# Peptides against a protein of PDB entry 6MBK, part 220

Target 1, 240 residues: chain A of PDB entry 6MBK
Amino acid sequence: GFEMVNFKEEGFGLRATRDIKAEELFLWVPRKLLMTVESAKNSVLGPLYSQDRILQAMGNIALAFHLLCERASPNSFWQPYIQTLPSEYDTPLYFEEDEVRYLQSTQAIHDVFSQYKNTARQYAYFYKVIQTHPHANKLPLKDSFTYEDYRWAVSSVMTRQNQIPTEDGSRVTLALIPLWDMCNHTNGLITTGYNLEDDRCECVALQDFRAGEQIYIFYGTRSNAEFVIHSGFFFDNNSH

## One batch from the design tools (peptide; made by RFdiffusion4, then SolubleMPNN)

Design b2_p26_6_s4 (from b2_p26_6, 12 letters changed)
Fold by OpenDDE base, seed 5:
Structure b2_p26_6_s4 (fold): chain B 240 residues (1-240), chain A 26 residues (1-26)
Amino acid sequence: as target 1 above (240 residues)
Amino acid sequence: MPLFPIEFSLPLDLDAEEKLFDEILG
């Protein structure tokens, strides 16, 4: 009922191939298709994960490394998804000097510098880990781990990570949700949830979409500043 | 059937992230 399309102003998004009614379940993504902290633990990253306290404590970083490992693996199940991800982002980690200078006059500057600092420190730490830890030898990124790689992975996770329940529903974990996360944002209500019985993410249509129309979802309540910092764009019709 | 809502997550509070990182590594 939908297809991935590169829209002129918005980049990649989903377009309806048929009429979709409001509240219709038009998209679902089983857990097995998600990139999660659990899938990271079950991947080539698993041994290192089990030995590194940062990876264990910071699920977003675990996802970032999972993403890097899978990207570096030609036979990765997630290659089709990874190929849909931007190669660069419009988030602060990619800002040019003039953009940073512009933000110096805004309240967002603290977060910008914090992103830079945190990311740099994380990279430095994991660079050392990858060079010295025995379990890092198994990683496909062992001989190629640059700041640009890490910046990309962190930015990918930052812009796309989601909280979902664990399989038993007892805890919340982090996930990248392929295909679903291609939906661009519009004002509205949250229309996506996780169905534990069927063990899948489910998205119902926010409104009627006609064949040929772009399918939008509501990402959540965010300020324009938050969009810039965490999503890399402004939303002109943002009512918040 | 109850669904757990999924919202595009913002990263952890950057200061909190830094603090956590520091707490683990010293």
Scores: peptide ipSAE 0.425, ipTM 0.873, DockQ to the pose 0.839
Fold by OpenDDE base, seed 3:
Structure b2_p26_6_s4 (fold): chain B 240 residues (1-240), chain A 26 residues (1-26)
Amino acid sequence: as target 1 above (240 residues)
Amino acid sequence: MPLFPIEFSLPLDLDAEEKLFDEILG
């Protein structure tokens, strides 16, 4: 019912291939297709995860490393998804000097500097871990872990991470949701949720979409500053 | 009425992240 298309203004998004009615379930993604903290634990990263307190405590970093490991694995199940991800982002970690200067007069500057600091410190820490930890020898990135790699992975997770329930619904975990995360943003209501009974993410149409129209979703309530910090763009029709 | 609503691109609490990182490293 949809296809991935490169739109001139919005970049990559989803286009309807047929008429879709409002509230119609047009897209679902089973848990087995998600990149999650749990899938990270069950991957080649698992042994290191089990020994590193930061990976255990910070699910977003676990996802970042999971993404890097899978990217470096030619036979990874997620290769088709990873290939759809941007090679670079418009997030603060990629800002030029003029973009940083523009934000100096805003409240967002604190978060920009925090991103720089946090990412640099994390990279320095894990560079040492990867060089010295025995379980790091199993990682495909062992001999090729650069700041550029880490910046990319962190930015990918930062712009795409989602909270979903664990399989038993007892806890909340983090996930990247392939296909669904290609939808661009518009004003509206949240129309995506997790169905525990069927163990899948489900997205219903925010409105009627005709064949050939781009399919939009509402990302959630964000300020313009938050869009810049976490997604790298402004939304003109944003109420904040 | 989505069950367990999913907000796209969950924003990070950068200060909390920094604090947690510091706490783990000591």
Scores: peptide ipSAE 0.431, ipTM 0.872, DockQ to the pose 0.780
Fold by OpenDDE base, seed 1:
Structure b2_p26_6_s4 (fold): chain B 240 residues (1-240), chain A 26 residues (1-26)
Amino acid sequence: as target 1 above (240 residues)
Amino acid sequence: MPLFPIEFSLPLDLDAEEKLFDEILG
C-alpha cells in the first residue's frame, strides 16, 4: 500500500507503506473516479457545455470549469481530491515580476506571455458567458467567478491533465487522475497506462520501493523549460 | 492486453490553443 504524505521541499506525494517491487501493479484508478470531459458533460455544467463551442472544442477548459464547479459544491464526490490540490502554483500565471524578468533571457518567455494572453482572453470570454447565458444560471460560480478562480483552475488542469481513451477506445479524451497524480517525478520510463478491458488507469512501480520510501513516477521526457512552463518546477537530474 | 500509455501532465500547445480560440470566435 501507500499513503499521502507532505514531503519537505516536494510537497504532497505518495509514500510506500510496504515493500513494492519493480513492475508491480500497486495503483489503479477506475474511470468512474476520474474527472473527465465526459464527467463535465454529465455535471451541472452539461447544459452550458452543449451550447458553447469553446467548451466543446477545448477539453482543457471544460476540465477547468468542471473543477471550479465541483470545488464550489460541498457535496461533490471529488471534494477529497480537490482538497489535496495546491491553492497556488509555481506556474507562469503565478510568476512575480522578477521571475518574468529572469525568463526574458530564456526560450520560455514566449510561452509565458502566451499563457497570460490566452488565459486573460478566455476569462474575459467566459465571464460574459457566465453573466448572460441562460444555462449558466444554476452554476455555483454564477455569482463569483474571478480571474483568480480561473487562473487556479487552468493551472490545476495544465499541471495535471492526461490523455486517456474514451470508453469505447475510439477517441482520446482528457482526464484528471486522483491519487495517482500525487506521485512526484523521477527519471525513468512511463509506467502508467489505461486498461480498457478493466476500464481503469494502471500504474506499475518504476523500481523497487521499500516501506517508508516515496513513490516516484516518470512524467515523460521534458526539458527543464517545459517543466517550468507546464509543471511549475525544475528537475535537477533531468537529462534534457 | 495492450495498455494505452499515459504521460503525466499533457503539455499545451499554446499557439494552437490561441488559433483554435480565434477560429471559433472569429
Scores: peptide ipSAE 0.428, ipTM 0.872, DockQ to the pose 0.855
Fold by OpenDDE base, seed 4:
Structure b2_p26_6_s4 (fold): chain B 240 residues (1-240), chain A 26 residues (1-26)
Amino acid sequence: as target 1 above (240 residues)
Amino acid sequence: MPLFPIEFSLPLDLDAEEKLFDEILG
């Protein structure tokens, strides 16, 4: 019912190949297709994850490393997804000096500097870990772990990570949701949830979309979970 | 576009993230 298309102004997005009605379940992504902290644990990163307290405590970083490991793995299941990700981002980590200088007069400057500092410290830490830790020896990124790589991965996760329930629904974990995250944003309500019974992310159409139209979703805010554990979809018109 | 465009911050509280990092490694 949809296809990936490169739109001139918006970049990659999803286009309807048929008429889609509002509230129609048009897109679902099974857990097995998601990049999650759990999939990271079950990957080549698993042994290192089990031994590194930072990876264990910071799921976003775990996802970043998972993303890097999979990117560096030619046979990774997620290669097609990873190839759809931007090579660069409009995040502070990619700001030029003049942009940073401009922001010095704004309330954002603290966050900008914090991002730089945190990311640099994380990189330095993990560079050493990757080079010295026994369980890092087989990581495909061992000889190809640059700051640029880490910056990219962190930015990818920062802009795309979502909270989903664990398989048993007892906890919340972090996930990248392939294909779904290709949808561009429009104002509206959150129309994506997680179906624990079928163990999949489900997205219903925010509105009617005609064949040939771009399919938009409402991103909401990072603080507002798109998925409500045991409740499915979260429909709230929160500010963003 | 990113799903959750954050203009100037990471998904986590940056100060909290720093603190957590320091607590684990300190």
Scores: peptide ipSAE 0.418, ipTM 0.800, DockQ to the pose 0.184

Design b2_p26_7_s1 (from b2_p26_7, 12 letters changed)
Fold by OpenDDE base, seed 1:
Parts: structure tokens; C-alpha cells; sequence
Structure b2_p26_7_s1 (fold): chain B 240 residues (1-240), chain A 26 residues (1-26)
């Protein structure tokens, strides 16, 4: 088994409670526990989703709004998960002036400015939608939809969204994967997949982990710049 | 063999579709 632990330097992660062998299926998450575009469509957001072309076209924005609606709902099934999410991120949307100035000497600055501009435009659009659209009237965020809320939700989705198959396996959709996304990164190989027969995410151990050790996964091959932009962290042992 | 589809972490920059022009408050 494993447990969630707050590690001093890395924040929340998973710790092994027993010895886990390499390639052992130690973690699985059924579809019904995932926050997906489909669960967003089936939520209080569904009526608005059905009429807004941007929500329909951009699954990541649909997830961001789903996350905000569920966060604002005290009885949400996902409250335990949402409470584990960072309140702030080290992503470009949170960069201070000095951090932006530092990046001005890098090629990443154009992506940072693009992301910031796009997010601000999306917020302005959806603020108007929430204030004026008939199907927005019942959303728990109607009276409390700030840029800070939107920035947080977008950053949460950006750092944690995953591609998974639809139930029929015919298409790819987006999902947040509770508990699994608490695994911190290490160098290695992708060890997570989706099992359509059992309709669940499955994670096998990258290596042997002893009882008491942190369980790491590999997020994929990325540069430190890509980790900052997309994941909000540096990995000192990154080989790229 | 159970076909496991790889889960990909998608850190995509939020690309807006053609957003309507920013509401210029005049």
C-alpha cells in the first residue's frame, strides 16, 4: 500500500507502506473517481457546456470550470481530492515581475506572455458568460468568479491533466486522476496506462520501493524549461 | 494481453479558439 505524505522539500507525495516490487500494479483509479470532460458534462455545468462552443472545443477549460464548480460545492465527491491541490503554483501565470524579467533573456518568454494573455482573455470571456448566460444562474461560482479563481483552476488543470480513452475506446478525452497525480517525478519510463477492460487507470512501480520510501513516477521526457512552463517545477537530475 | 493505453500528461498551453474581442469598456 501507500499513503499521502507531506515531504519537506517536494510537498505532498506518496510513500510506500510496504515493499513494492518493480512492475507491480500498486495503484489503480477507476473512471468513476476521475474528474473528466464527461463528468463536467454530467454536472451542474452540463447545461452551459451544451451551449458554449469554447467549453465544447477546449476540454481543459471544461475541466477548469468543473474543478471550480466542485470546489465551490461543499458536498462534492471530489472535495478530498481538491483539498490536496496546491493553493498556488510555480507556473508562469503566477510569476512575479522579477521572474518574468529573468525569463526575458530566454526563448520561453513568448510562451509565458502568450499563456498569460490567453488566460486573461478567457477569463474576460467567461466572466461575461457567467453573468449573462441563463444556464450560468445555478453555478456555485456565479457570485464568486475572480481571475485568481480562474488562474488557479487553469494552472491545476495544466499541471495535472491527462489524456485517457473514452469509455468505448474510440476517442481520447481529458482527465484529472486523483491520488495518482500525487506521485512526484523521477527519471525513468512511463509506467501508467489505462485498462479499458476494467475501466481504470493503472500504475505499475518504476522500480523497487521499500516500505517508507517515496513512490516516484516518470512524467515523460521534458526539459527543465518545459517542466517550469507545464508542470511548475525544476528537476535538477533531468538529463535534458 | 490487456491493451493498456498510455496515459499522457498534457501540459498544453491554453490555446484560445478565436475569442471574441475583449469587451472594451467605453
Amino acid sequence: as target 1 above (240 residues)
Amino acid sequence: PRYLYAISLVGDVVQPTELPPLITFY
Scores: peptide ipSAE 0.018, ipTM 0.563, DockQ to the pose 0.214
Fold by OpenDDE base, seed 3:
Structure b2_p26_7_s1 (fold): chain B 240 residues (1-240), chain A 26 residues (1-26)
Amino acid sequence: as target 1 above (240 residues)
Amino acid sequence: PRYLYAISLVGDVVQPTELPPLITFY
């Protein structure tokens, strides 16, 4: 029903290969295909996760390290997905001086500085952990953990992490959702949910899409400042 | 009835944590 396409102005997105009707379930992603905090715990990262309080407390950092470990693993199931991710981002962690100056007049500047400072501190902490912790010797990134790696992984997670239910539905966890996260944003309503019975993410079409049209989803109600912080872009038609 | 739980896109600022002082490189 869809294909990944590089759109000139929007980057990678999904294009319909057939007519899709509004409210049609056109895309679903089973839990087993997701990168989750649980899959991180069950990976080569699991031993370190079980011993590091920050990995345990911060699911987004656990996902960032999971992403780095899988990227460094040639036989990773997620290699095809990881290869679709941007190599760089327009997020605050990549901002040049002019972009930071633009934000100085906004409330977002405090969050930008906080994000930068926190990320740098996290890198310094985890660099030491990876160098000294016995369980870190099993990680494929053991001898190649740079700030650029960490910045990339954190930015990937920040732009793409989702809250989903645990398998039993008792709590929420964090996940990266392959294929689905290739949909670009438009104004509308949230049309993605999690089906616990079938244990999958389900996305229904926001509107009718014809064959050859780009498929858009709504990312949620956010200010332009929040889009910059979280996704690295402004949305002109945003109501905020 | 299939209950769809809303998936929220959580682009959050990196959470503040009690971490060691930033190592400055000169």
Scores: peptide ipSAE 0.017, ipTM 0.563, DockQ to the pose 0.222
Fold by OpenDDE base, seed 5:
Structure b2_p26_7_s1 (fold): chain B 240 residues (1-240), chain A 26 residues (1-26)
Amino acid sequence: as target 1 above (240 residues)
Amino acid sequence: PRYLYAISLVGDVVQPTELPPLITFY
């Protein structure tokens, strides 16, 4: 077993409540508990999704709107998960003027400005959609959709999205994986996969963990830029 | 918690020619 704990330096993480052996299946999350593009389509967002080409083309934006709709819904099944998410991020979208000035001396400044510009453009587009589209009237965010909301949702998805198979295994879709995404990072190998037979994400222990130790996973050798693209757990060579 | 960001993640989307102003609610 494990429990969620707030670690002083790392924020929230998972702590073992018993000894866990290397390669032991200690954590699994059924599809029904995931926030997916499919769950977004099946939510109050579904009618808008079915008519907006950008939501259809960009699963990450669909997840961002799904996250915002669920956050604005007091009775959302995902409220306990959403409450564990950071309120702010140390991502480029949250950089202060001094941090941006520091980056002006680096090649990264162009990517930062591009992200800012693209996020602002997306917000402006969807603000108009929410104000004018008939199916947007049912969204709980209809009268409260700020840039700060959008920035938060985009950043949440950017830092936590994963690729998982569809139910039939024919395609890859995007998902947020509650509880599992609380694991902090350590060096090692990918130990998370998807079991299609049982329709669940499965995580095996990277190493032995004793009762009371923090459980770490390996996020992969991703640059900050690649991490978002490869948030999909399924490495071709996942031997697990 | 997972905390990796891609500077390039928010890709370009086909935007309308006319964009509404950015609005913040207080």
Scores: peptide ipSAE 0.030, ipTM 0.560, DockQ to the pose 0.026; fails the geometry check
Fold by OpenDDE base, seed 4:
Structure b2_p26_7_s1 (fold): chain B 240 residues (1-240), chain A 26 residues (1-26)
Amino acid sequence: as target 1 above (240 residues)
Amino acid sequence: PRYLYAISLVGDVVQPTELPPLITFY
């Protein structure tokens, strides 16, 4: 019912290949296709995860390292997904000096500086971990772990991480949701949930989409400042 | 999209409570 298309102004998105009705379940992604903290634990990262308190405490960092490990793994199941990710982001971690100066007049500057400082500190910590920890020896990124790699992975996770239930529904975990996260944003209501019975993410159409139209979803209520900080863009039709 | 926040709005890079001192690369 849809295809991935490169829209010139918006980048990659999903286009309807047939008419889709409002509230129609047009897209679902089974758990087995998600990049999760659990899949990170079950990957080559698992031994290090089991020994590193920061990876254990910070699921977003675990996802970032999972993403880096899978990117560096030619046979990774997620290679097709990773190839769809931007190589660079418009997030604060990529801001040039002039962009940072512009934000100095805004409340966002504190979050920008926090992200820079935190990311730099995390990189320095994990650089040492990767170089010295016995369980890091088999990581495909061991000899190729730059700040740029880490910045990219953190930005990828920051912009794409989702909360989903664990398999037993007892807890919430973090996930990247391939294919679904290709939907660009529009104003509306959240139309994505998790079906525990079928163990999948489910997205219903926000509105009617005709064949050939781009399929949009609502990312949630955010201020323009939050869009900049978390998603690197402004949404002019944001009512908040 | 370049950027997603659909199901989880936890986008902040949280500072770990216990980071080792900055490795001063001399």
Scores: peptide ipSAE 0.026, ipTM 0.591, DockQ to the pose 0.133; fails the geometry check

Design b2_p26_7_s2 (from b2_p26_7, 10 letters changed)
Fold by OpenDDE base, seed 5:
Structure b2_p26_7_s2 (fold): chain B 240 residues (1-240), chain A 26 residues (1-26)
Amino acid sequence: as target 1 above (240 residues)
Amino acid sequence: VRELYAISLVGDVVQPTELPPKITFY
């Protein structure tokens, strides 16, 4: 077993409540618990999604809006998950002037600026959509759609989105994976997969974890520049 | 032995078009 814990330096994570062996299937998350593009389409966002070409083309944006709608919904099934999400991120969208200046010395700066510009443009577009589109009137965020909200949602999705198969396995969709995405990162191998037969995410332990130890997973291989862009941090041991 | 679609938090900014590689769990 495991439990959610707020670790001082790493924020929320998972801690083992018993000894977990390497390669043990210790965590699984059924599709019905995931926030997906499909769940977005099936939510209050669905009518707007069906009419907006950008939402249809950009699954990450659809997830961002889904996340915002669910956050604004007191009775949302995902409230317990949303409450575990950071209120702010160390991503470039949150960088202060000095942090941006620091990045000017790096190769990541162009991607950072692109991200900023794109996010701002998307916000401006969707602000207008939310104000003018008839289907937006049903959204719980109708009167409370700020850039900060959008920045948060985009950053949440950017840092936590996963590619999983659709239910029929015919294509890929995007998903946020509650509980699992609370695992903090360590160097290693991918130990999470989607079991299409059982229609669930499955995570096996990267190593032995003792009772009381934090459970880490490997998020995948990224450059330090990509980690900055997507997660706001550097990982020195990204040598796999 | 189970074959699963690999899940990574390496987020693609664009809607994915290809299925992830399969990994094997024992």
Scores: peptide ipSAE 0.303, ipTM 0.821, DockQ to the pose 0.848
Fold by OpenDDE base, seed 4:
Structure b2_p26_7_s2 (fold): chain B 240 residues (1-240), chain A 26 residues (1-26)
Amino acid sequence: as target 1 above (240 residues)
Amino acid sequence: VRELYAISLVGDVVQPTELPPKITFY
């Protein structure tokens, strides 16, 4: 019911190929198609992950390295997805000097500097790990691990990571959700959930979309705090 | 009726500690 389209101003997005009704389940992504911390552990990164405390403690970094390893792997299942990712981001890590100078008058500057410092420290740490750790020898990025690569991967994860349950539902993990994350953002309600029984992400249409229209989703607020019951889905915490 | 864990993009660098809230699709 949809196709990938490169929209001139918005970049890649999804376009309806038929009329889609509000609340219609139009998109689902099985766990096996997700880039997760678990898929990172099961990849060429797995041996290093098992021995590196930072990778184990920080799922976002594990995803960033997973993304880099898969990008550097010609036969990666995720190559088609990775090719749809932006080459650059509007994240603080990509701010130019003038943008940073502008932010110096704001409270945001502290967060920007924190991100710069943290990312630089992480890069320096992992550069050494990749060069020296025995389990890093098989990583396809070993000879091509630049700050730009790391910045890109971290920014990709920062802008696209999602919280989903583990397969057993016992804890939360992080995932990149191919195809779904191509939907551009609009204001609305969260219409995406993880179906643990079917082990897949499910997205229902926020509104009616006609054939040829771009399909937008609401990415939610960065805080899990504002869930509004609307249009055929309810949150368990709002049992009135 | 399907109970789902709400999916939202997480912009935070911090590792999540709690499962997302459940949502019910009707």
Scores: peptide ipSAE 0.316, ipTM 0.818, DockQ to the pose 0.547
Fold by OpenDDE base, seed 1:
Structure b2_p26_7_s2 (fold): chain B 240 residues (1-240), chain A 26 residues (1-26)
Amino acid sequence: as target 1 above (240 residues)
Amino acid sequence: VRELYAISLVGDVVQPTELPPKITFY
């Protein structure tokens, strides 16, 4: 019912190939297709994860490293997904000096500086870990781990990570949801949920979409400032 | 009627501890 399209101004998105009705289940993604903290633990990163307290405590960083390891793996199952990700982001980690100066007039500046400082510190820590830890020797990152790599992975996760239940529903974990996260954002209601019985993400249409129309979803209620900080974009008509 | 855990982008969340709210699909 949909196809991936590169839109001129919005980048990659999903386009309807048929008429889709409001509330119609048009997209679902099984757990096995998700990039999760659990899939990170089960990957080549697993041995390092089991011995590094920061990876264990910070699921977003575990996802970032998982993403980097999979990107560096030619035979990764997620290569088709990773290739659709932006090479750069409009997040504060990519802001030029003039953009930072503009933000100095806003309340967001402290959060921007904090994010930048924390990311740089994390990179320095993990650079040392990758160079010295025995379980890092088998990682594809061993000989190629730059700040640009880390910035990209952190930004990818920050802009795309979701909360989903664990398989048993006892806890919450973090996940990247391939294909679904290609939907561009619009104002509306949450129309995506996790179905534990079928162990999949399910997305229903926010509105009627005609064949040939772009499919939009609502990522969640946030201020424009929060979208800038966490998603790299703002929406003029973002109603709270 | 299906109850699902709501999925939304969470931004720079380190490690969530609480399950998201449930939503109902009809």
Scores: peptide ipSAE 0.410, ipTM 0.898, DockQ to the pose 0.920
Fold by OpenDDE base, seed 3:
Structure b2_p26_7_s2 (fold): chain B 240 residues (1-240), chain A 26 residues (1-26)
Amino acid sequence: as target 1 above (240 residues)
Amino acid sequence: VRELYAISLVGDVVQPTELPPKITFY
């Protein structure tokens, strides 16, 4: 029992609609509801994916294009999820000059510059691919592919991608996990796992939550610099 | 008791190579 709520200071999050006990399985998301590299291959992007080496080599970029294609598709199953995503992010790709200048005093600046350069190069490459590749003609984004679109998609994936096993457990793939990824971060332990037998993501409560309280999860152990680079925020309680 | 593959928000992984560690739910 939870609901999506727009919290004044934290943006969108999940609120408990009933009392939830610590370690209680309160949220699960079947594989069929996930946006994955596999769902990208099985989408309108599939023909292009099968012929583009970068899409094949970089699952995060495949997810970014999958997200863009589904966003541009009015009948997409994922429209309700996509509409919950931020229109802009606090990630380095959105930093203003003053924010970049602040980072110049840190080691993170090299990673930020790398991210800028890589994203710009990727956009230029894929702009050309979308304009020239025969299989790109089927993409709903064919006539509308801007840097802002690409920046948004890359940032969405960067801030929300997860590693999960494939259906057979033989390898790892990347996934966006709707509903679950709306939980805001707190310090703690990993309380989400993939149940391969039931083929679903499972989240247990980090602590007791009362009805009306926001449900938090722990995103994982990162340095504050890594959180800035990959999530766009500084976490004061991060001891790393 | 259930053994699950740990899910964390991973911003730095371009191409995953290894399965995440298993965690136990009680």
Scores: peptide ipSAE 0.307, ipTM 0.823, DockQ to the pose 0.900

